# Designs tried in a protein design run: peptides against a protein of PDB entry 3J47. Part 120

Target 1, 121 residues: chain A of PDB entry 3J47
Amino acid sequence: IRLTNQLKSLKGLQSKLKDVVEYLDKVINKELPINHTILGKLQDVFNLLPNLGTPDDDEIDVENHDRINISNNLQKALTVKTNDELMVIYISNLVRSIIAFDDLIENKIQNKKIQEQRVKD
Target 2, 69 residues: chain B of PDB entry 3J47
Amino acid sequence: YEEKEESNLAATKSMVKIAEQYSKRIEEEKELTEEELKTRYVGRQDPKKHLSETADETLENNIVSVLTA

## One batch from the design tools (peptide; made by RFdiffusion4, then SolubleMPNN)

Design b2_p25_7_s3
Fold by OpenDDE base, seed 5:
Structure b2_p25_7_s3 (fold): chain B 121 residues (1-121), chain C 69 residues (1-69), chain A 25 residues (1-25)
Amino acid sequence: as target 1 above (121 residues)
Amino acid sequence: as target 2 above (69 residues)
Amino acid sequence: SAELEAAYELQIEKKKKLRELFNLL
């Protein structure tokens, strides 16, 4: 479900980008007037989007090394922070797994004791 | 698109909540282990089962967190 | 950490703004 929703969102973005490209091509070819309203909105969207381009070396603010990647361009610089978070999640999963195994072992021991009692009776 | 966007928003909100509840989940896991130990001594299966179930729920929540990350 | 939480909140806000813009298109 989550993956499907992510794919749907990506497809929507792709469609919009395609429309923009087509519009720009038509404007360049002098076939259609520019829809200024749509272009303005698209520009706003792009400004809110993390700079998807090659992060300029200047956008790698060393001060943000400890900060979580909010933006894809910042995400490269903040990949370290994301990695740290993933490590914490991984450790948590390991701990949960260990607890589950401990419970399983205890259950097995109890079952063996019950069987031994049945054999003695 | 709207449904997907809503799901993504929910996932992001869940991440924030997970950050806050992470420590609590770790403590809950420890409590389950103590209950198992007590059950081992008392011979009552019910507390041990409950502890195991809580540990499993904690594990599931961690998996969801990984999927959201 | 608190800094991590703040970063997640900021990401959520950015996603909300993006959604709003998308709804206006």
Scores: peptide ipSAE 0.517, ipTM 0.858, DockQ to the pose 0.485; fails the geometry check
Fold by OpenDDE base, seed 3:
Structure b2_p25_7_s3 (fold): chain B 121 residues (1-121), chain C 69 residues (1-69), chain A 25 residues (1-25)
Amino acid sequence: as target 1 above (121 residues)
Amino acid sequence: as target 2 above (69 residues)
Amino acid sequence: SAELEAAYELQIEKKKKLRELFNLL
């Protein structure tokens, strides 16, 4: 369900982007006037997108490396933070598994004791 | 699109909450383990069962967190 | 960490803005 919703959103964005490209091509060819309202909204969308890979702000990349994926370029730096979070989750799962294993061992011991009592009777 | 975005927003909020709840979950797991240990010494199944159930719930929450991340 | 939490909040805000823009299209 979650993955399907993400894919749907991405497809919607892709379709819109295609429409914009087609519109721009028509304007360049002088076939249609530019819809300034749509263009303005699209520009706003692009400005909200993470800056992909201008290498010059290397210092900002290093500080952001400790932070989680806000934006795709910043995301490389943020990948470090994501890895740390995943590590914590992994450790937590391991601890839960150990507890579950301990319970299984105890259950086995109890079952053995019950069986031994039945043999004595 | 809206439903998907809402789900993604909920997942992100859940991640923030998970960070806060993580410490609490670890404590709950420890409490269950102590109760299980006590139950082994007393020979009563009821406290041990409760501890096991709490540990399982903690594990499930961690799995959901991994799937959301 | 507090920094991680702030990053998540910023991501949520960006998603909200994107959704609003999408609804206007």
Scores: peptide ipSAE 0.504, ipTM 0.854, DockQ to the pose 0.551; fails the geometry check
Fold by OpenDDE base, seed 4:
Structure b2_p25_7_s3 (fold): chain B 121 residues (1-121), chain C 69 residues (1-69), chain A 25 residues (1-25)
Amino acid sequence: as target 1 above (121 residues)
Amino acid sequence: as target 2 above (69 residues)
Amino acid sequence: SAELEAAYELQIEKKKKLRELFNLL
């Protein structure tokens, strides 16, 4: 279920990105005015999906490159943050696993003691 | 699509919260391990059990966080 | 990050404790 929902979201995002690209092309060609609402939605999507900057956007002009670099830096920062969070989760899982092993060892010790007592009786 | 997007957004928010709580969970796990060690020396099973349970809970929460991430 | 490193060190310590406990069995 969760994976399916993620895939659906990705597909939806892909479609939206395509629409945005098409819109941006129309704006560049002066066929349509800049729609602030679409740009806002796009920004929201980028904020939600840090990795959506496909490297193909590198062809956009140098002045946008600084903004894109800032956006890329922000995206990079968000990606780093996400990686850090994942690492923390991984470490936590490892720690929990270790604790579980400790408990298992203790249980084995107890079982051994019980067996020794039974042999003495 | 909308339902999935909402679910993903909720999951992302949950991850942030989990990250904040992670440090606390690590401490709880440490406490459980210490109690287990003490129980081995003292022969008191109950403290060890409690520590184990807390560790398991911490692990479960971490797993949920990983699944959300 | 320093925080991540600290978490890793904590895990190592826990692992050592577990090994010690295992050796007592």
Scores: peptide ipSAE 0.442, ipTM 0.855, DockQ to the pose 0.016; fails the geometry check
Fold by OpenDDE base, seed 1:
Structure b2_p25_7_s3 (fold): chain B 121 residues (1-121), chain C 69 residues (1-69), chain A 25 residues (1-25)
Amino acid sequence: as target 1 above (121 residues)
Amino acid sequence: as target 2 above (69 residues)
Amino acid sequence: SAELEAAYELQIEKKKKLRELFNLL
């Protein structure tokens, strides 16, 4: 289970990297506008994963501002997509938590009923 | 680079699939909650317990999904 | 996305139901 989760995480990271690459390619191709917020978050992700980024990519990003914008847009779009997916996961977790709490409340009600029945006996 | 891109595309597709699975799990959780409500109304404890267990499993799966993302 | 918004609304509704159940305890 843990190994599978790690593999899934790695796959997710790989997908995100691909999204970044795709974003960078789209930015290079001027197909999409750069979303700075997404780029910032993506940069944060890259900063947290120093071993995944070849240092050479950082140097290339500095030289071509227009390429950076398109790459930023695609990266932004992909980051937005990633963010949306993360939001869905977050909402799902919240929903599950709410259901679990509901069950706890119901269990508490049942326990109260059992106690009341015991007092009547 | 192309291989990485292809791998990322595959991973993205996998993530979409996970999202779909999550949506299905949410629906299953809703159904269980409805059954719990019905059980609460009927006064039968066993279906309610089952619903609670399914909700817990759904929550666990979501946690695993979050940890994997 | 519309899907995310729908999921959020669902969560809000579930939260309301939970609060109602809590108030009944």
Scores: peptide ipSAE 0.442, ipTM 0.847, DockQ to the pose 0.018; fails the geometry check

Design b2_p25_7_s4
Fold by OpenDDE base, seed 4:
Structure b2_p25_7_s4 (fold): chain B 121 residues (1-121), chain C 69 residues (1-69), chain A 25 residues (1-25)
Amino acid sequence: as target 1 above (121 residues)
Amino acid sequence: as target 2 above (69 residues)
Amino acid sequence: SEEYVEALELQIEKKEKLRELFKLL
């Protein structure tokens, strides 16, 4: 569900970007007048999302190593923080796994004791 | 699109919450481990089971954190 | 850990701003 929603958001963004590119191409070719409102909104989006999906975004390596980014490109810029978070999650998973193994071992020991008691009876 | 955006926002909020509660979850995991240890010594299955359940919950929370990250 | 939480909060705020902008488009 979450991945599907993310994919849908990305597809929506991609479609919107495509529309913007097509519009910009038409403006460049003087086929349509510049819609200043759309351009202004697009600029606002770019200001808020400096690394969103524009062809130039692949070139904008914002090196913020100390921050976790939402976007993969932004996350790359915030690789250090993202890596730290991932390490914490990894360690937590390992700890939980160890606890689960301990419980399994204990269950096996208990089962063995029960079997030994049944054999003695 | 809006639903996906909402889901992404919720996931991000969940990550923050997970980060904030991470220490508490670690403590809960430790408590479960102590109960398992006590159960091994006393031969009481119930404390061990409780420890195992707490450990599982901690693991699940970590998995959710990984999926959100 | 605290620094990570702060970074996540900042990311959430950025996402919220983006959502608001997207709603305006």
Scores: peptide ipSAE 0.484, ipTM 0.849, DockQ to the pose 0.454; fails the geometry check
Fold by OpenDDE base, seed 1:
Structure b2_p25_7_s4 (fold): chain B 121 residues (1-121), chain C 69 residues (1-69), chain A 25 residues (1-25)
Amino acid sequence: as target 1 above (121 residues)
Amino acid sequence: as target 2 above (69 residues)
Amino acid sequence: SEEYVEALELQIEKKEKLRELFKLL
């Protein structure tokens, strides 16, 4: 289920990205005005996906390049934030694992004590 | 897609809550470990088991949090 | 966030304490 949902999300993102690219191409060709809402949504998607590669459209004009750079910087910042969060979660899981391990050791010690008592009986 | 987005949003909100809950869970985990330690020292298996179970629950919650992140 | 870092540090400390407890077992 989760993997399927992730795949679906990825597919949706891919489709949306394609739509954005197509829209951008139309804007470049002066066929359509720039849809700021689509760009905003795309940015949101990029912010949600830390590993989304640099949009290949580095070739957009200097003014858009600054916005793209800002977007990239924001994406980088979001990526860093995501990494930090993942790190915290990882450490937390590690701590839980250690606690579980401690419990296992204790259980083993108890089992040994029980066995020793049985041997004495 | 909308369901997944909603799930992701819920997950993100859950992540913030998870961070707070994580601190609390860590404390709960410590408490369980202390109880286990105390139980081990006192020789009562039941408190130790309870502590272990709470630690496991805390671990599980962290795993779910990681999976949600 | 700073709060997150603090929470992380607290978790690390807990882990260290746990490790110490395990050494005593």
Scores: peptide ipSAE 0.436, ipTM 0.846, DockQ to the pose 0.019; fails the geometry check
Fold by OpenDDE base, seed 3:
Structure b2_p25_7_s4 (fold): chain B 121 residues (1-121), chain C 69 residues (1-69), chain A 25 residues (1-25)
Amino acid sequence: as target 1 above (121 residues)
Amino acid sequence: as target 2 above (69 residues)
Amino acid sequence: SEEYVEALELQIEKKEKLRELFKLL
């Protein structure tokens, strides 16, 4: 469900971007007038989007490299922090699995003891 | 789009809560392990079973955390 | 970590602003 919702949002953004490109091409070709209201709203959306394409702002504060993804470009630096969090979750899952195996082994030992008692009786 | 955004918001809030609960879950796992150890000595299945159940709940919560991350 | 929680809150705020912009379209 969550992944599907993310995909839907990305598809919506992709469609909007395509419409903007088509509109800009028509304006350049003098086929349609410029809609300033739509352009302004779209610009506001773009300003809220993470800047994936500008490699030159190398000063993505190295300090934020350890912070989890606020935005897509910052997200690359923050991917390190996300990886660290995923490692912690992975270790926690391993620990829980080990506990579950310990319980299984104990249950098996108990079952063997019950069988040995039945054979002795 | 709105349903997806709501789900993403809920997931983000859940991650914050998971960070707070993570330490508590680790402690609960330790308590279960101690109860299992005690149950091995007493020979009663009940405390050991309870420890196993708590460990399983902790595992489930970790899986949900992975799906939310 | 506290820093991660702050980053998550900032992400939530950005998503809310984006939602408002989509409602205006």
Scores: peptide ipSAE 0.488, ipTM 0.843, DockQ to the pose 0.438; fails the geometry check
Fold by OpenDDE base, seed 2:
Structure b2_p25_7_s4 (fold): chain B 121 residues (1-121), chain C 69 residues (1-69), chain A 25 residues (1-25)
Amino acid sequence: as target 1 above (121 residues)
Amino acid sequence: as target 2 above (69 residues)
Amino acid sequence: SEEYVEALELQIEKKEKLRELFKLL
């Protein structure tokens, strides 16, 4: 569910960006006048999501590599920090899995003991 | 799209707390392991089950954290 | 972060403990 939602958001953003690019191209070509409403909406998006969808934000900022970013573009710039966090999460998941496995083994052993007792009876 | 965006935002906010929660989750996992060990020695299924459940919960939280990251 | 490193270390220790338990089975 969460991954699907993230994908949907990303797709939506991609579609919007495409629309913006198409609009900007038309404006540059003088095919359409500048639409202030579209520009306003874009500004709102940029204000809510700093550096989101801006070409300049696609560059890796080495200075921000140790920080967690909210924006995907910013996250790309902060890849090192993101990787560290992912590693921690991964290790945690492994530990949980190991514990679960241990419990499973113990349960199996207990079941075997119970079965052996039943055979003796 | 909006619902997903909201979910992502919530996940991002949660991510800020993930580091703190992670430490707690690790501790919970340790407790589960200890209970499992105790259950193995005592032969009581209930403590072992509890440990297993705690481990599973910790695992789930970690998975959610990974998905949020 | 330092806290993150500590959490990782704790997880590693837990994993090792679990491995020992599995060896006893």
Scores: peptide ipSAE 0.467, ipTM 0.852, DockQ to the pose 0.017; fails the geometry check

## One batch from the design tools (peptide; made by RFdiffusion4, then SolubleMPNN)

Design b2_p26_1_s2 (from b2_p26_1, 22 letters changed)
Fold by OpenDDE base, seed 4:
Structure b2_p26_1_s2 (fold): chain B 121 residues (1-121), chain C 69 residues (1-69), chain A 26 residues (1-26)
Amino acid sequence: as target 1 above (121 residues)
Amino acid sequence: as target 2 above (69 residues)
Amino acid sequence: SKQEELENGLKLNEELLKKKKELLEL
């Protein structure tokens, strides 16, 4: 199941990469405007599968490497944006955890005060 | 593939919305923390409880945002 | 700016924790 899901994801990524390449070619040719949605999805795919975009295959022609580097820069920018969003979520969770911890401390203080009052009575 | 693209676009839009909501929730959490501090000094449990509840709500929203992301 | 906001949130939490510790000692 997991391997099948990974393979399915890889196939999906490959298809999406193909679509992105086709889209980028159309944008380069000024046939279509930059579709931010496609780029966003591609970034999401790359963020989910960071290792899939670096085929170590030496034979990717230097020209494709520069195009891949530009795509990687845009993907990097989108990845940075996604990472920024994830960081915000992470920080928010940390803040909530701290608040929850503060409440726990307050509850302990209150319980201690109640116990002290009961001992005095 | 098209469905996945649409889903990713929707997810990205949702993430932007979540980021905005998160910023608002952070502000609400700060307000609750101040109320808790005031309640600790004044001995009023109600403001502290309200701050704690707001903080919890902010945390829950962040968790949902992470799960959605 | 987001990183700065996070840092500010962490600082606020640290201050809150400090206040809670003070209350526990009272």
Scores: peptide ipSAE 0.416, ipTM 0.837, DockQ to the pose 0.016; fails the geometry check
Fold by OpenDDE base, seed 1:
Structure b2_p26_1_s2 (fold): chain B 121 residues (1-121), chain C 69 residues (1-69), chain A 26 residues (1-26)
Amino acid sequence: as target 1 above (121 residues)
Amino acid sequence: as target 2 above (69 residues)
Amino acid sequence: SKQEELENGLKLNEELLKKKKELLEL
């Protein structure tokens, strides 16, 4: 079940990424106007992906730099938010792992007790 | 795109709710761990198992929440 | 705050780890 859910989530992400890429291509080709909302969401996705390669330093003109900087700041803010969310998730997983480990320890202790009883027996 | 935005907004709201639920789940997990500890002390295997199961469920829910985020 | 929640989670984990260690020693 968990693996299936992970796969489903990954597939969903992949589909979304594909849609984004397709949208970006259309924007690049001037087939569609730049949708700022989509770009914001993309930025959120990119911020979620730590190692997405630095977009190449293509000399996009200075006026777009401020918007890009605002977009980058927004992306940074979204990245921070995403990082915070990821951190919370990570901690949660750690807690669950700890609980699972406790259960394992308990099971081991029980098994030892059973073995000790069998030896007495 | 609008659907995706709505989905993201819903996801964000869900994340906040998940965070609250997570805090509650952590508390429930603690209770289960204490019950397991108590059960270990009392020598009753069944309560420990139940606590472990509840902890696992809590963990699973957190994982699903993480995956949804 | 999110940070406070995180800190609480960390503290909880530390306590759980401590309990686990105690259980391992028994």
Scores: peptide ipSAE 0.410, ipTM 0.833, DockQ to the pose 0.020; fails the geometry check
Fold by OpenDDE base, seed 3:
Parts: structure tokens; C-alpha cells; sequence
Structure b2_p26_1_s2 (fold): chain B 121 residues (1-121), chain C 69 residues (1-69), chain A 26 residues (1-26)
């Protein structure tokens, strides 16, 4: 459910970006008048989006690196954080798998003991 | 979209909680492993079974955490 | 730190692996 919602949000964003590009192309071609309200909302969205293109603003607060949802360059730092979290989850899964294998081995040993007892009887 | 955004926010908050729970689960897993070791010596299946079940629950929670990450 | 937590997880896994090896030898 959560992954599906994230995918839906990304698809929605992609569709919106495509619509904006198409609208901007039509405005450039003088096919449609500039809608100032839509442009203002888009500008607000762009201002909220981490600037992907300017490498120089190094000072994007290191603190927001932890929030997965922030776009491209900040997304690289967030990707590192996400990778770290995934590694932790992976290690945890390995640990659980190891425990499950230990239980399986113990069950196998018990089964062997039961078989040995049956042969002795 | 709004429902998904809310779900993602909840997932992020859950990930922070999962990190805390993960540390606790690792400790619980260690305790279960110790109980399994003890149960091997005692020959009682019940403590070992309980440890195995707790390990499985820990694995399931990790899988859910991966799906939410 | 997250790295320290990861290292702790790795140590735990190593201990579990040792226990598994011991169980396999029994």
C-alpha cells in the first residue's frame, strides 16, 4: 500500500511536470496566454523543490539530508541515508535468517535423535 | 495522491520508530538465541520454539520495514 | 551513529553465525 502510494505520487508529479512543459511550450509558441495563477503555483513548487542544477549552493542544510522525500541533489544525500537504512534492514533480515537456520538445524538434530531412538527401540 | 502522501509521511515516521524498534528487536533476538542455547541443554522444545517464533516475527518486521523504506 | 549501529548489527550476525556453526557441528 505505501509503496503503491509513493509510486502514485511520483506518477502524479511526472504528469504534472509534463503538463507544465507542454503549457510552457504553448506559451512560448504564443498559442496560449500565460496563466499567471498556474505559473505562480508552479514557481512555488519549484522553490520548494531542491535546486537540482546549482551545484554551488553547498550550504543546503545537512539537517534535511535525512528526509527521503526531497528531490534530486538533496535526493543523492537522501539516497545515501536510504541506502544506509536499507543496509540496516538487510543486516537485520540476515540476522533473523541466521536465527531461523539455527532453529532449523536444531529441529533437524531433534529429528535425528528421534530416529536414533526409534532404531534403538 | 493525498492518501499516498499521508501514507509516505506515516511510513517515514514509522521508519524512525522502526530504527528504535530494530535495536530492541536485535536485543530480543539475542535473548531468544540465548534461550535456544539454554533449551538445547534442557531438551525442552518449548523455549526453542518460542525463540524461533520471535526470530520469525523479527524477520517479518524487517521485511515490512524494507517495504516501507 | 548509523555506522556504529551497522557495525553492532554485523557483530551480532557474526555471533549468530558462530552459533550456527556450533549447531551444525552437533
Amino acid sequence: as target 1 above (121 residues)
Amino acid sequence: as target 2 above (69 residues)
Amino acid sequence: SKQEELENGLKLNEELLKKKKELLEL
Scores: peptide ipSAE 0.445, ipTM 0.844, DockQ to the pose 0.017; fails the geometry check
Fold by OpenDDE base, seed 2:
Structure b2_p26_1_s2 (fold): chain B 121 residues (1-121), chain C 69 residues (1-69), chain A 26 residues (1-26)
Amino acid sequence: as target 1 above (121 residues)
Amino acid sequence: as target 2 above (69 residues)
Amino acid sequence: SKQEELENGLKLNEELLKKKKELLEL
């Protein structure tokens, strides 16, 4: 279920990115005016999925560097934030695992004590 | 797709909250460990079990948080 | 800071691991 949802989200994002690229191309070609709503939605998507925009930016021509740099900086910042959050979650999981392990050890010790008592009886 | 986007947004907001609660969860885990240690000394299974359960709950919450991230 | 908190969590985990090892040796 989760993987399926992730795949669906990825597919949706890919489709949306494609649409954005197509739109941007049309804007660049002066075929369409800049749609602020699309840009806003794109920004929202980038804010929600900071890492998703990074793969496509590597192939974009060097000449648009300044605007791309701002976008890249924002993406980078969002990526860092995401990484920090993931790290926190990871550490929390580790802590929980350690606690669970401690309980397991204690249970094992108790079981050993019970066995020793049974041997003495 | 829209539902997933909304879910991701909600998850992101939840992650912020989770980050805030993370420190608290760590403290709770420490308390559980202390209780486990105390339970080990007292030889009472119930406190130890409770500590284990709390640790498991904390772990589960972290896993869910990771999964939502 | 978040990083400091993470480091503290890691330290705690290390301590717990040490205690666990001691318990396993008993």
Scores: peptide ipSAE 0.420, ipTM 0.841, DockQ to the pose 0.018; fails the geometry check

Design b2_p26_1_s4 (from b2_p26_1, 21 letters changed)
Fold by OpenDDE base, seed 1:
Structure b2_p26_1_s4 (fold): chain B 121 residues (1-121), chain C 69 residues (1-69), chain A 26 residues (1-26)
Amino acid sequence: as target 1 above (121 residues)
Amino acid sequence: as target 2 above (69 residues)
Amino acid sequence: SKEQELRDAYELNEKLQKQRKELLSL
């Protein structure tokens, strides 16, 4: 289920990214105005899927107009926030694993002591 | 796509709640470690078992958080 | 970097999982 959902999200993202690139090219060429709805949807996607920010797209956006820079800065900030959250989750999992390992070691030591006592009796 | 978006929205809300509880979980983990240390010194089995159970619960919650993220 | 720290954390978690499996097998 999770993998299937991830694959579906990736496929949707890929399609959307293609559309965004095509749109951005048209905006760069001044063929179309900036579509606020597309930008809003992109922000929603970034808010829902923080790992989707390609560093290259963020760097390319730094050279663009002040509003695009603000949007890119916001997207970058959201990406950083998401990365921080992922780091916290990872660290938490690591700490839990370490504690569980310590408990396992202690359980083994106790079991060994119990066996040694049984042999002495 | 819409179903996935709805699931992602629910997951995001859950993640916010997880973030709020994260600090509490870290403190619970510290308490478990302290109980384990105390159990090593006192030689009592019961505190160690309780610490292990709390650590397992904390680990499970982190796994759920990772799955939600 | 944050990315390198994340990678290091993943590697540490993998090592810990292997150690747990080893400890359970003893």
Scores: peptide ipSAE 0.459, ipTM 0.843, DockQ to the pose 0.021; fails the geometry check
Fold by OpenDDE base, seed 4:
Structure b2_p26_1_s4 (fold): chain B 121 residues (1-121), chain C 69 residues (1-69), chain A 26 residues (1-26)
Amino acid sequence: as target 1 above (121 residues)
Amino acid sequence: as target 2 above (69 residues)
Amino acid sequence: SKEQELRDAYELNEKLQKQRKELLSL
């Protein structure tokens, strides 16, 4: 039962990671804006993952409990790592957006100057 | 169990590397923004363009890092 | 907190998007 639950959790995590990768790919391709709601939900899922393993662990034999706790800690660590990566990606996208805005502002200023010069001529 | 631990350790190391790459990309983006600001004040369009290009490259690298993470 | 930083980043991105839209409208 515990091993099966761990495998199920791992499969769920794998599926979620796949979804995250797919979402990130869409953001990279500028097909979709960064969806903050998806990132928030992902974070919530990761925060809940340690708790999902704890209730089932209480019914399982002591030897398996220690292994499950270690596995849960490892899963938590992996989840934290994934969250950190997602945060880095998000920050990077924000920075890119800021730079793009700055460039846009500069382009507009330049265009305005060019128009003003054309009117004077 | 040992294989899983090793895989997790490898994943953690990969994340650290990604974080370092991200930090470097952020710095490159800041440099581009500064050049754009300087170009705005000095009227030198070329430095601004270069800064914008560097920012774009930094963004692209960050996107690739996210995709590989 | 890291979560708050993420929220701040999202808000900043939204502001930037609004600024871009405004810039495109000028």
Scores: peptide ipSAE 0.484, ipTM 0.849, DockQ to the pose 0.022; fails the geometry check
Fold by OpenDDE base, seed 3:
Structure b2_p26_1_s4 (fold): chain B 121 residues (1-121), chain C 69 residues (1-69), chain A 26 residues (1-26)
Amino acid sequence: as target 1 above (121 residues)
Amino acid sequence: as target 2 above (69 residues)
Amino acid sequence: SKEQELRDAYELNEKLQKQRKELLSL
């Protein structure tokens, strides 16, 4: 459910971005008048969006370790954080797996002992 | 979309909580492992089973965390 | 440090792999 919601949100964003691009193209082609309200909202969105397209290698010291930002440059720093989190999760899963294996091993040993006892009887 | 966004925000907050819980879960897992070790020595299945169950729960929570991340 | 945590994770993974092998050998 959560993943599906995230995917839906991303799809919605993608669709909206496409619509904006189409709108901008129409404005450039003088097919539609410039809607200042839409442009203002778009500018707000762009200001909130991490600068994906600016070629400036500005290592934005994203101090904000915390927010999983979807956008690429901030996403690099966030990707590092995400990688760290994923690593922690991976380690946790490994630990759980080890414990589960230990239990399986013990169960198997017990089963062998039971079988050996049955053979001795 | 709004519901999903809200869910994602909740998930992010949950991830922070999960990180805290993760440390606790690791400790719980260690405790279970110790109980399993003790059970191996004592030959009592009950503590080992409980440890195994807790380990499984910990694993499940980690998987959910990965899916949330 | 994060690096130490990573190292610990790798060591844990190695232990897990050994346990898996042991389990398979039973």
Scores: peptide ipSAE 0.467, ipTM 0.853, DockQ to the pose 0.018; fails the geometry check
Fold by OpenDDE base, seed 5:
Structure b2_p26_1_s4 (fold): chain B 121 residues (1-121), chain C 69 residues (1-69), chain A 26 residues (1-26)
Amino acid sequence: as target 1 above (121 residues)
Amino acid sequence: as target 2 above (69 residues)
Amino acid sequence: SKEQELRDAYELNEKLQKQRKELLSL
């Protein structure tokens, strides 16, 4: 459910971005007049969205180090943060796996002791 | 779309909380491991079983966290 | 801090690796 909602949100954003690109292409080609209202809303979205769409601005502002990769350019800095979070999750899974193995080994040792006791009886 | 965005924001906030919970889960995992070690010495299966169950729960929570990330 | 959380995760991982080695030696 959560993944599906995230995927749907991402698809919606992708569709909206595609519509914006198509609109901009039509304006560049002089096929449609510039809709100032749509452009203003898009500009607001771009101002609120960390600079996903501008390929050139390498300036990953250092401050937003902590948040996970939804968007590509800020996604690079966010990718680092996401990678760190994924690493923590990975380590946690490894730790849990090791604990599970320790329990299995302990169970095996106990079973062996039980078998040895049965042989002595 | 708005509902999903809100859900993603909630998920991000939940991830911060998950990180805190992760630290707590690591501690719980350590406690279970200590109980398992103690159980090896005491020969009682119950503490070992509890440690195993807590380890499994910790793993499950980590998997859910990975799926959420 | 995130860095401290990462360090804690690494320390936990090291402990787990030691436990795995102990389990394999048994």
Scores: peptide ipSAE 0.496, ipTM 0.856, DockQ to the pose 0.019; fails the geometry check

